# Designs tried in a protein design run: peptides against a protein of PDB entry 3OIQ. Part 30

Target 1, 212 residues: chain A of PDB entry 3OIQ
Amino acid sequence: KNRIFVSSSKDFEGYPSKAIVPVQFVALLTSIHLTETKCLLGFSNFERRGDQSQEDQYLIKLKFKDRGSERLARITISLLCQYFDIELPDLDSDSGASPTVILRDIHLERLCFSSCKALYVSKHGNYTLFLEDIKPLDLVSVISTISTKSTNSSKHSSSELISECDLNNSLVDIFNNLIEMNRDEKNRFKFVKLIHYDIELKKFVQDQQKVL

## One batch from the design tools (peptide; aimed at target 1 L119 V121 S122 N126)

Design b1_p18_7_s2 (made by RFdiffusion4, then SolubleMPNN; from b1_p18_7, 6 letters changed)
Fold by OpenDDE base, seed 4:
Structure b1_p18_7_s2 (fold): chain B 212 residues (1-212), chain A 18 residues (1-18)
Amino acid sequence: as target 1 above (212 residues)
Amino acid sequence: MSLSYPLPSDEELLSEIP
């Protein structure tokens, strides 16, 4: 089955009520919910959805059924958090109690860009997104990608080039949404409150703000 | 870095949907 790139989580409203569809999206990590029985990752592109929370627009489930798969979920979360410099309690502690991790509003402190592959699984009009693959994206690489590809929109009609354009468009859209949030005095999101706010990000945001 | 996560069978995934 061909993997579908998803630019909006609203696209799922048009998806079949009974299907298994491989999907891919890029979004910011917004939440982590790890318990003894479930692991959920929240992602958002911060698309305006009226009065609905802009967080957790993509809720991705890491399925586990046994201690082995639970351990793999924990390792996956630990590695993701290590990549983004997110401090977690020791998930591997021999203390017999599996630690619960509940992180929210991650985007207020860190821009955790992630390319996700998931299975859309639906039955009776309900759906769940199951994680297949997550690629954390480096912010410098994201900034460089947006800055360089603004010049190379030559419509080469190969199926592989569509996925790169879609990825870049989604990254631009995320930054545009963050810029709007940053301009809103009522919004908690501010670029200057990011732990990793540096001169490069500052310059990039200032340059993008001139185009918007 | 890419982190691959194994999925169970399609039938098992469908069984988790209420």
Scores: peptide ipSAE 0.647, ipTM 0.965, DockQ to the pose 0.948
OpenDDE base, seeds 1, 2, 3, 5: peptide ipSAE 0.646, 0.647, 0.644, 0.646; ipTM 0.965, 0.965, 0.965, 0.965; seed 5 fails the geometry check

Design b1_p18_7_s3 (made by RFdiffusion4, then SolubleMPNN; from b1_p18_7, 6 letters changed)
Fold by OpenDDE base, seed 2:
Structure b1_p18_7_s3 (fold): chain B 212 residues (1-212), chain A 18 residues (1-18)
Amino acid sequence: as target 1 above (212 residues)
Amino acid sequence: FSLSYPLPSKEELLSEIP
């Protein structure tokens, strides 16, 4: 079955009450919830949903059932956090208690752009997104991709037609939503409060603000 | 850089949905 690119987590409201659908989206990492029994990653594109929290619009489950799969979940989280420069407590501690990691509001400190492949699984109208693949995206690469109007369709012969347009449009939408949040005095998100806020990001945001 | 995560069978995934 072809993978569906998802631009909004509202798209899942129209999905069948019993289905298995491979999906892909791009969003910011907002939360990490690792316990002895579950691993969840929260993502958001910060689409306006009234007065509801804009975090965790995509809740992705890393399923584990044994110590080996639990270790793989921990390694996955560690590698993502290393890539994004997120400080984690030591996950490899030989202390017989599985380390618990609960991070929230990650987007207030770091813009962690991620391209996620997930399996949408629904039954009785309830659904869960299960992680299949995650690709962290570098912010400089994201800014360059948005700034370079996609005139170069490099025909990479990947048999999965994820439109470079769908990815770029979603990245633009995320930045536009962040700009709106930054303009809102009631919103906690501010670009100047990001740990990695630099002259390049400042210039990019200022240039995007002139188009909105 | 990408991280693949193995999924169980469709039947096991459907069993986790309440």
Scores: peptide ipSAE 0.631, ipTM 0.964, DockQ to the pose 0.937
OpenDDE base, seeds 1, 3, 4, 5: peptide ipSAE 0.628, 0.625, 0.629, 0.628; ipTM 0.964, 0.963, 0.964, 0.964

Design b1_p18_7_s4 (made by RFdiffusion4, then SolubleMPNN; from b1_p18_7, 6 letters changed)
Fold by OpenDDE base, seed 1:
Structure b1_p18_7_s4 (fold): chain B 212 residues (1-212), chain A 18 residues (1-18)
Amino acid sequence: as target 1 above (212 residues)
Amino acid sequence: FSLSYPLPSNEELLSEIP
């Protein structure tokens, strides 16, 4: 089945009431919810949705059914957090108690860009997104990709038609939304409060602000 | 890098939808 690139979490409102659809999106990691019974990752593009929370627009479930698959979920979270320099409590504690991790508002401290592959699964109009693959994106690489405007339509062969354009457009939209949030005095998000706020990110934001 | 996550059967996934 062809994978659908999703630019907005609103697209799911138009999806079939009973379906299994492979999807892909790019978004910022906003939350991690790991318990003994479930693992959820929240992501957002920060699209304005009236008075609704802009967080967790994409709620992704890591399904586990046994102790082995639960351990795999924990390893996945640990590796993701290690990549983004997110401090976690030791998930491998020899204490037979499953550690609970609840992180929220991750985007207020770190811009954790992620390309996610998921299965949209719906029944009776309700849906869940199940994680298939996650690729963390380096912020320097994201900035460079947006800045260079990849004119290299390298005709890569017809099988992974996630247009480099769709990814780039979504990355631009996320930054534009963050710039709007940064300008809003009521919004908690501020670029200068990011732990990794450097001269490169500062310059990039200043240059993008001139185009908006 | 990318992290692949294994999924159960389609029937099992559909059973988890409320």
Scores: peptide ipSAE 0.652, ipTM 0.967, DockQ to the pose 0.928
OpenDDE base, seeds 2, 3, 4, 5: peptide ipSAE 0.649, 0.646, 0.650, 0.650; ipTM 0.967, 0.967, 0.967, 0.967

Design b1_p18_8 (made by RFdiffusion4)
Pose (drawn by RFdiffusion4):
Structure b1_p18_8 (pose): chain A 183 residues (1-47, 54-90, 99-149, 165-212), chain P 18 residues (1-18)
Amino acid sequence: KNRIFVSSSKDFEGYPSKAIVPVQFVALLTSIHLTETKCLLGFSNFEQEDQYLIKLKFKDRGSERLARITISLLCQYFDIELPDPTVILRDIHLERLCFSSCKALYVSKHGNYTLFLEDIKPLDLVSVISTISTKCDLNNSLVDIFNNLIEMNRDEKNRFKFVKLIHYDIELKKFVQDQQKVL
Amino acid sequence: SFHYTEEELYEELDEDLE
């Protein structure tokens, strides 16, 4: 194929006013909006706000069930508690870090566009830390994301703090420290 | 994994733009 890797949501400025373009990006899962009619997943690389809004479309019940199972499995994989109806989660990153490699379809018309979900591969935080420590686009993005997360943690006014993560590991405490030295 | 047709995607986008 010819899937185009996007490093930022701003890349979508050069894309056609009407086209279907397979894309791929890496980011943190930040929000979920699940209704009976639609589902939107928000992701961000914190270059610090929501940036990618990925849509799971479904019209009938059969496809709704699939969307619900998909959200259920994604949340379970990240240890996100889910009440299973309109379901809303925000600023997930303040409590849990959820790196994800996502493949999407860019669909535009009249200059407007929507990113539809094709695939989502959650990335284990342990693997993310290891991948950064031992050591392309994926890795560049993982590094940039973690750097921004580091600067957000330094900023006293920013609500993001590693110590406030429900999964604040000793190894996470270690990687963050030894990561600031590079700065 | 998800699979879509062109018609499905453009019909959904048209509905969003209405």

Design b1_p18_8_s1 (made by RFdiffusion4, then SolubleMPNN; from b1_p18_8, 5 letters changed)
Fold by OpenDDE base, seed 4:
Structure b1_p18_8_s1 (fold): chain B 212 residues (1-212), chain A 18 residues (1-18)
Amino acid sequence: as target 1 above (212 residues)
Amino acid sequence: SFSYTDEELFEELDEELK
């Protein structure tokens, strides 16, 4: 099945009812919700949507219906948090108590760029996104990708490859949105408050700010 | 990676709508 690249969570408003559509997007991790009964990941590209919270524009459900899927979900969360240096309680503790993890506003401390493959599932005018796969993206790699404007149109028209252009455009849009948020005195997001704010990110932001 | 059947996906969606 051809996977659709999604640049905006508004795209889902035009999607068919009673459908299963494979999708892929890139966004920042904004929230983690892990309980005994469910696992959700929130993502955002921080598109302006009026006065609504810009977090969790993509709410992704992880399969969490049996011990096998629960374990896979917990491992996925642990690996994601390990990759982004997010401190979590020990999720694998043999203590029989499954720890509850509720993290919000992750983007205020860390830019956790993630490429997600999901299934859009709709019925009766509602939809849910189910996680198929997640790839964390290194911030240095994201910055380099945007900066180099990789024009490598490898014409491999294999129906499964997201256009490198679509990925790059989405990454640029996210940074532009973050720059706007950083300029807004009312917005809590500030690049200088990121734990990983370094000289490279500073320079990149300063260079992008000249174009906006 | 997670795998789903079409049935599982619609069942899980129906549970979220309750």
Scores: peptide ipSAE 0.573, ipTM 0.945, DockQ to the pose 0.835
OpenDDE base, seeds 1, 2, 3, 5: peptide ipSAE 0.572, 0.571, 0.572, 0.572; ipTM 0.945, 0.944, 0.945, 0.945

Design b1_p18_8_s2 (made by RFdiffusion4, then SolubleMPNN; from b1_p18_8, 5 letters changed)
Fold by OpenDDE base, seed 4:
Structure b1_p18_8_s2 (fold): chain B 212 residues (1-212), chain A 18 residues (1-18)
Amino acid sequence: as target 1 above (212 residues)
Amino acid sequence: SFEYTDEELFEELDEELS
C-alpha cells in the first residue's frame, strides 16, 4: 500500500470513513502517556488552529493489548527517551509495578523531531492513528537538512518515495511555527529555554528569523 | 515496528469509541 505523507493533521478531515490508510509525518514529540493499559504519543507541527492547544495534533496510539506489545511499547518509549535525553523512571523494573509516565509539553525543554509511520483507521466519522514505526531525528541533522535544501529537486514523484521535499517542507514549517511562538510573549515556548540550546541552534534560528 | 491486522485496528477503534 502506498504510504501518504501528511503535512497537516487537518488532512485527516478529508480522509475516507471506514478506511485504513498508511501515513507518514514528521513532527515534534509533545507528550508521552504510558499507563498500565495504554500508551499514547502526542506530536505537533504547531500549526495555528485558533485558540486550541497546539500540542498533540497527532495523537498516536501504540499497540498495547498483550505482554508482547506492551513490552515493545515500553521499549519504544525507553529508546525514544534515551535518544532525546528525556529522564524516565525505569520502565523495565522487575518490581511488578509498571510505572505510569505522563509527560506533557516536551517541546518546551527539548525539540524531539520524529518521523512517524502510522495507520489512519477510521469508522463512523472518527479516526485513530496507530503507530507502525518511529524514527527519532537528530536536531543537528534536521538543521543541516533545512540549511542544505536544494530548491531544484525535480518532482520525480515516484509514487513510493515520500518526497524529500515534503519532509524538508514540514521541517521548515515546524521551525517557522516555533519562531512565531518564540516571538509571541504569551507563548511559553522559547528557544533559549531549551536544555540543548547551543550555538548551532542559536545561529540557525537567527538566520531563519531573517527570512520570516 | 508494530504490526496490526485490519481486524485488530477496527476492534481497537471500536473500543475507543465505546
Scores: peptide ipSAE 0.572, ipTM 0.945, DockQ to the pose 0.838
OpenDDE base, seeds 1, 2, 3, 5: peptide ipSAE 0.571, 0.569, 0.569, 0.571; ipTM 0.945, 0.945, 0.945, 0.945

Design b1_p18_8_s3 (made by RFdiffusion4, then SolubleMPNN; from b1_p18_8, 5 letters changed)
Fold by OpenDDE base, seed 2:
Structure b1_p18_8_s3 (fold): chain B 212 residues (1-212), chain A 18 residues (1-18)
Amino acid sequence: as target 1 above (212 residues)
Amino acid sequence: SFSYTDEELLEELDEELS
């Protein structure tokens, strides 16, 4: 099946009411919800939706139906958090009680760019997104990708199902949305409050602000 | 990576809607 690149979570409003569609998107990780019975990841592009929360525009369910899938979900969360330097309680508790993790507003402290592959599953007019795969993206690499404007089809791009143009456009849109949020005094998001705010990110934001 | 059958996906969606 051909995988569809999704630039906005609004695209799903036009999707069939009964379908299984493989999709992919790039977004910022906004929330983690891990309990004894479920695992959810929230993502956002921070596209303006009126007065609605810009968080969790993509709510992604991880397979969590048996001990094997639960273990895989916990490992996936641990690896993501390790990659983004997110502190988690030890998920490998030898004590038969699986720890509950609820993190929200992750984007206020860390820009966790993620490339997701998921299944859109709809029935009776509602849908759920199921995670197939997730790739964390390095912020330095994201900044470099946007800055170089380079149509450099690196020879290794042949394995990524994402159009380089679609990826770049989505990354630019996310940064533009974050810049608008940063300018809004009512918005809690501020670049200077990011734990990883450095000279490179500062310069990139300043340069991008001149174009907006 | 996670793998799903079409049946698993439809069952899980029905459980969320019930």
Scores: peptide ipSAE 0.536, ipTM 0.935, DockQ to the pose 0.848
OpenDDE base, seeds 1, 3, 4, 5: peptide ipSAE 0.535, 0.534, 0.535, 0.535; ipTM 0.935, 0.935, 0.934, 0.935

Design b1_p18_8_s4 (made by RFdiffusion4, then SolubleMPNN; from b1_p18_8, 5 letters changed)
Fold by OpenDDE base, seed 4:
Structure b1_p18_8_s4 (fold): chain B 212 residues (1-212), chain A 18 residues (1-18)
Amino acid sequence: as target 1 above (212 residues)
Amino acid sequence: SFSYTDEELFEELDEELS
C-alpha cells in the first residue's frame, strides 16, 4: 500500500473506519510515556486547534506486547533521547524494575524534529497510530532544508518517498507555528529558552520572522 | 522498526477502546 504523507492530524477525521492506512508525518517530539505496560510518543506540528493543548496532536503507540517488542521500544526511546540529548533514567538497568518515564512539553527545551512512519488503524469511529519507524532529524539539517528550498529535481517515482515539497512545507509550517507561539506572551514556548538555542537558530528564526 | 500483523493491530486497537 502507498504510504500517505500527513500534513495535519486533522487529516485523520476524513480517514475510513475499519482500515489500516500506512502514513508518514514530520513533527516535533512533545512527550514520552513509557511504563511497564505501554510506550507512547507524542508529536505535534503545533497547528492551532482552538483552546486545546497543542501537545500530542500525533499520539503514537509503540508495539509493547512481549519482551521483544518492549525491548525494542525501550531501545528506541533510549536512542531518540541520546540523539536529542534528553536525559533519561537508565532504561537498561539490571535491577529488574522497568523505569517509568513520563516527559511532557519536550519542545519547551528542545526542538526534536522527527520523521515518523506509522499505521493508522481504525475501528468503530476511533483510531490509533502505531509506530513502524522513526527517524530523528538534525536541527541544522532541518534549517538548511528550509533555507535552500530543495528543488524537486529527484522525482524518484518510488511510491514510498515523501515528496520533498511535503516535507519542506511541514517543516516550514512547524517553524511558523513556533514563531507565532514565541510572539504570544501567554505561550510558554520561547526560542531563547531552548537549551540548544544558538546563533544559527537565532538567525534562522529572525529571517523567518521577516517573511511572516 | 516495528512490524505488525493486521490481526495484532485490530486486537491492540480493541484493547485501547475497552
Scores: peptide ipSAE 0.566, ipTM 0.945, DockQ to the pose 0.829
OpenDDE base, seeds 1, 2, 3, 5: peptide ipSAE 0.565, 0.566, 0.563, 0.563; ipTM 0.944, 0.944, 0.944, 0.944

## One batch from the design tools (peptide; aimed at target 1 I20 L59 K61)

Design b1_p19_1 (made by RFdiffusion4)
Pose (drawn by RFdiffusion4):
Structure b1_p19_1 (pose): chain A 183 residues (1-47, 54-90, 99-149, 165-212), chain P 19 residues (1-19)
Amino acid sequence: KNRIFVSSSKDFEGYPSKAIVPVQFVALLTSIHLTETKCLLGFSNFEQEDQYLIKLKFKDRGSERLARITISLLCQYFDIELPDPTVILRDIHLERLCFSSCKALYVSKHGNYTLFLEDIKPLDLVSVISTISTKCDLNNSLVDIFNNLIEMNRDEKNRFKFVKLIHYDIELKKFVQDQQKVL
Amino acid sequence: SYEEELYEEVEEEDNSDYY
């Protein structure tokens, strides 16, 4: 195929006014909006706000069920508690870090566009830390995301704090420290 | 047919409840 890797949402400025373009990006899961009619997943690389809004479309009940199982499994994989109806989660990153590799389909018309979900591969935080420590586009994005997360933690006014993560590991405490030295 | 459906989705796209 010819899937185009995007490093930033701003890349979508050079894309056609009407086209179907397979794309791929890496980011943190930040929000979920699940209704009976639609589902939107928000992601961000914190270059610090929501940036990617990925839609799971479904019209009938059969496809709704699949969307619900998909959200259920994604949340379970990240240890996100889910009440299973309109379901809303925000600023997930303040509580849990959820790196994800996502493949999407850019669909535009009249200059407007929507990113539809083709695949989502959750990335284990342990692997993310290891991948950065031992050591392309994926890695560049994982590094940039973690750097921004580091600067956000330094900023006293920003609500993001590693120590406030429900999964604040000793190894996470270690990687963050030894990561600031590089700065 | 499938591409037309995707374009209809773009035309009908509403994120106001999300924001």

Design b1_p19_1_s1 (made by RFdiffusion4, then SolubleMPNN; from b1_p19_1, 10 letters changed)
Fold by OpenDDE base, seed 3:
Structure b1_p19_1_s1 (fold): chain B 212 residues (1-212), chain A 19 residues (1-19)
Amino acid sequence: as target 1 above (212 residues)
Amino acid sequence: KEIEELFEEVENLDLSSVF
């Protein structure tokens, strides 16, 4: 089955009941929930949805049924946190107690751009997204990709038919939403409060603010 | 078998623990 690119988590309201659909999206990591019984990742593009929370618009479940799937989930969380410089408690507790990790509002401190492949699974009017693959995106690379929307079809490998246009449009939409949140005095999100806020990000935000 | 297990996990999603 062809993988569907998803630009909004509202698209799932129109998806069929009792289906399995391979999907892909780009969003910011907003939460991590690892317990003894489950592993969940929250993502958002911060699309405005009236008075609803803009956090965790994509709730992604990792398989967590046996020792093998639990180990894979913990390794996935460890590698993501290592890539984004997120401090985790030592997951290697020799004490036999599985460490609990609950992180919320990650986007307030770090912009963790991620390209996610998932299975949409629906039954009885409810759905779940199961993680298939995750690619963390470097912020400098994201900024460069948005800024260079003028002319270079760099021929890199014909095997992932996601329109570079769909990815780039979603990244622009996320930044535009963050700029609107930054302008809102009631919103907790501020670019100047990001741990990695530098001169490059500052300049990029200032240049994007002139176009909006 | 794996598909049926994925459908059973949809019914057991307690979203109240995420908020």
Scores: peptide ipSAE 0.104, ipTM 0.729, DockQ to the pose 0.836
OpenDDE base, seeds 1, 2, 4, 5: peptide ipSAE 0.045, 0.051, 0.047, 0.047; ipTM 0.663, 0.671, 0.668, 0.666

Design b1_p19_1_s2 (made by RFdiffusion4, then SolubleMPNN; from b1_p19_1, 9 letters changed)
Fold by OpenDDE base, seed 4:
Structure b1_p19_1_s2 (fold): chain B 212 residues (1-212), chain A 19 residues (1-19)
Amino acid sequence: as target 1 above (212 residues)
Amino acid sequence: KEEEELFEEVENLDLSSVF
């Protein structure tokens, strides 16, 4: 079955009831919810949705039903946090209680670009996204990818590959949305408040702001 | 079996504890 690239979580409103659809998207990690009973990752592209929170537009469930899936979920969280330099509360508390991790608004401190593969699973008009695969994206690589996008939008290669164009378009859209948020005085998001805000990101944002 | 388990997990989404 071909994996569908999703540019908006609104696309799911048109998806079949009682279906399993393999999907892929790129978004920023916005939240982590790890408890004793569940593991969820929130992602957003910060698409404007009226007065609704722009966070957690993609709520991704990790399987968390047995010791094996729980372990995999915990390892996934640890590896993501390690990659993005997210400080987790010490998971090593010698108290045999599995540590609870609840992080929100991650995008206010770190741009955690992630390419996600998920299963869209729908039943009775509700749906869940189950994580199949996650690839964290390096911000320097994201910036370079956007900056090197040649205007050659002229070959429909009819191959089942999620076009590099779709990924690059979504990355551009995310940055454009972040630039708009940064310009809004009411929005908490500011590029200068990112822990990893450097000269490269500053220059990239300044150059993108001239095109918008 | 695995697909059926995935469908059952959709009904058990208590989203109220996430938002």
Scores: peptide ipSAE 0.225, ipTM 0.792, DockQ to the pose 0.866
OpenDDE base, seeds 1, 2, 3, 5: peptide ipSAE 0.223, 0.221, 0.223, 0.223; ipTM 0.790, 0.789, 0.792, 0.792

Design b1_p19_1_s3 (made by RFdiffusion4, then SolubleMPNN; from b1_p19_1, 8 letters changed)
Fold by OpenDDE base, seed 2:
Structure b1_p19_1_s3 (fold): chain B 212 residues (1-212), chain A 19 residues (1-19)
Amino acid sequence: as target 1 above (212 residues)
Amino acid sequence: SEEEELFEEVENLDLSSVL
């Protein structure tokens, strides 16, 4: 089956009530929930949804049924946190209980851009997104991709299931939403509060703010 | 099947149930 690119989590309101649909999206990591029984990742593009929370618009479940799937989930979380310089609480409690990790509002400290492949699975009017693959995106690479209007169609399009246009549009939309949040005095998000806020990100935001 | 297993794991993940 062809994988569908999703630009909004509202797209799922139009999906069949009993289906399995391969999907792909780009969003910011907003939360990590690892317990003894579940592993969830929250993502958002910060699309305005009235008075609803803009965080965790995409809740993705990792398989967590047996020791093998649990180990894979823990390794996935560890690798993502290592890539984004997210400090995990010391998972080495000498107590034979699997450590609980609950991180929220990750986007307030770090912009963790991620390309996610998932299975949309629906039943009885509910749905769950199951993680198939995750690619963390480097912020410098994201900024360069948006800044270079790629008018050059030709040479590396043979392995990505997403059109370069869909990816670029989603990245632009996320940044535009973050700029609006940064301008809102009531919003907790501020670019200057990001741990990795540098001269490059500052310049990029200032240049995008002139176009909005 | 793997598909049946996925359909059994479908839950209403309201954020209020994860908090």
Scores: peptide ipSAE 0.382, ipTM 0.864, DockQ to the pose 0.612
OpenDDE base, seeds 1, 3, 4, 5: peptide ipSAE 0.381, 0.361, 0.338, 0.337; ipTM 0.864, 0.851, 0.840, 0.841; seed 1 fails the geometry check

Design b1_p19_1_s4 (made by RFdiffusion4, then SolubleMPNN; from b1_p19_1, 9 letters changed)
Fold by OpenDDE base, seed 4:
Structure b1_p19_1_s4 (fold): chain B 212 residues (1-212), chain A 19 residues (1-19)
Amino acid sequence: as target 1 above (212 residues)
Amino acid sequence: DEEEELFEEVENLDLSSVL
């Protein structure tokens, strides 16, 4: 089945009932919810949705039904947090208690860009996104990708390649949304409060702000 | 069936505990 690129979590409102659709999106990691019984990742592109929270627009479930899936979920969380320098409690503690991890508002401290592959699964008017694959994106690489305006995606879209344009457009949209949030005095998000706020990010934001 | 298991897991999602 061809994987569909999703630019908005609103796209799922038009998706069929009782379906399995492979999807891909790019978003910021906003939350981690790891308990004894479930593992969820929240992502957002910060698309404006009225007065609703802009966090967790993509709630992604990791399989967590047996020791194998639980282990894979824990490893996924550990590797993701290691990549983004997110401090976690030791998930492998010999204490026999599975540590609970509940992190929210991750985007207020770190821009954790992630390319996610998921299965959209719908039944009885509800849906879930199951994680198939996650690729953390380096912020310097994201900034460079947006800045270089890749105009040279050769039109060899075999029906399986997500357009480099779709990825780039979504990354631009996320940054534009973050710039709007940064300009809003009521919004908690501020680029200068990011732990990794450097001269490169500062310059990039200043240059993007001139276009908006 | 792996597909049927995925469909059963949608029904068991108490999203109200996370949102």
Scores: peptide ipSAE 0.243, ipTM 0.793, DockQ to the pose 0.787
OpenDDE base, seeds 1, 2, 3, 5: peptide ipSAE 0.153, 0.237, 0.240, 0.239; ipTM 0.712, 0.788, 0.793, 0.794

Design b1_p19_2 (made by RFdiffusion4)
Pose (drawn by RFdiffusion4):
Structure b1_p19_2 (pose): chain A 183 residues (1-47, 54-90, 99-149, 165-212), chain P 19 residues (1-19)
Amino acid sequence: KNRIFVSSSKDFEGYPSKAIVPVQFVALLTSIHLTETKCLLGFSNFEQEDQYLIKLKFKDRGSERLARITISLLCQYFDIELPDPTVILRDIHLERLCFSSCKALYVSKHGNYTLFLEDIKPLDLVSVISTISTKCDLNNSLVDIFNNLIEMNRDEKNRFKFVKLIHYDIELKKFVQDQQKVL
Amino acid sequence: SVIEEAGETNIELALEDFE
């Protein structure tokens, strides 16, 4: 194929006013909006706000069920508690870091566009840390994301703090420290 | 996978609307 890797949501400015373009990006899962009619997943690389809004489209009940199972499995994989109806989660990153490799389909018309979900591969935080420590587009994005997350932690006014993560590991405390030295 | 099936269904629906 010819899937185009995007490093930022701003890349979508050069894309056609009407086209179907397979894309791929890496980001943190930040929000979920699940209704009976539609589902939107928000991701961000914190270059610090929501940036990617991925839509799971479904019309009938059969496809709704699949969307619900998909959200259920994604949340379970990240240890996200889910009440299972309109379901809303925000600023997930303040409590949990959820790196994700996502493949999507850019669909535009009249200059407007929507990113539809094709695949989502959650990335283990342990692997993310290891991948950064031992050591392309994926890695560049993982590094940039973690750097922004580091600067956000330094900023006193920003609500993001590693110590406030429900999963604040000793290894996470270690990687963050030895990561600031590089700065 | 269930996630892949959901993705494929989503793409099919998006293509139908587009066409």

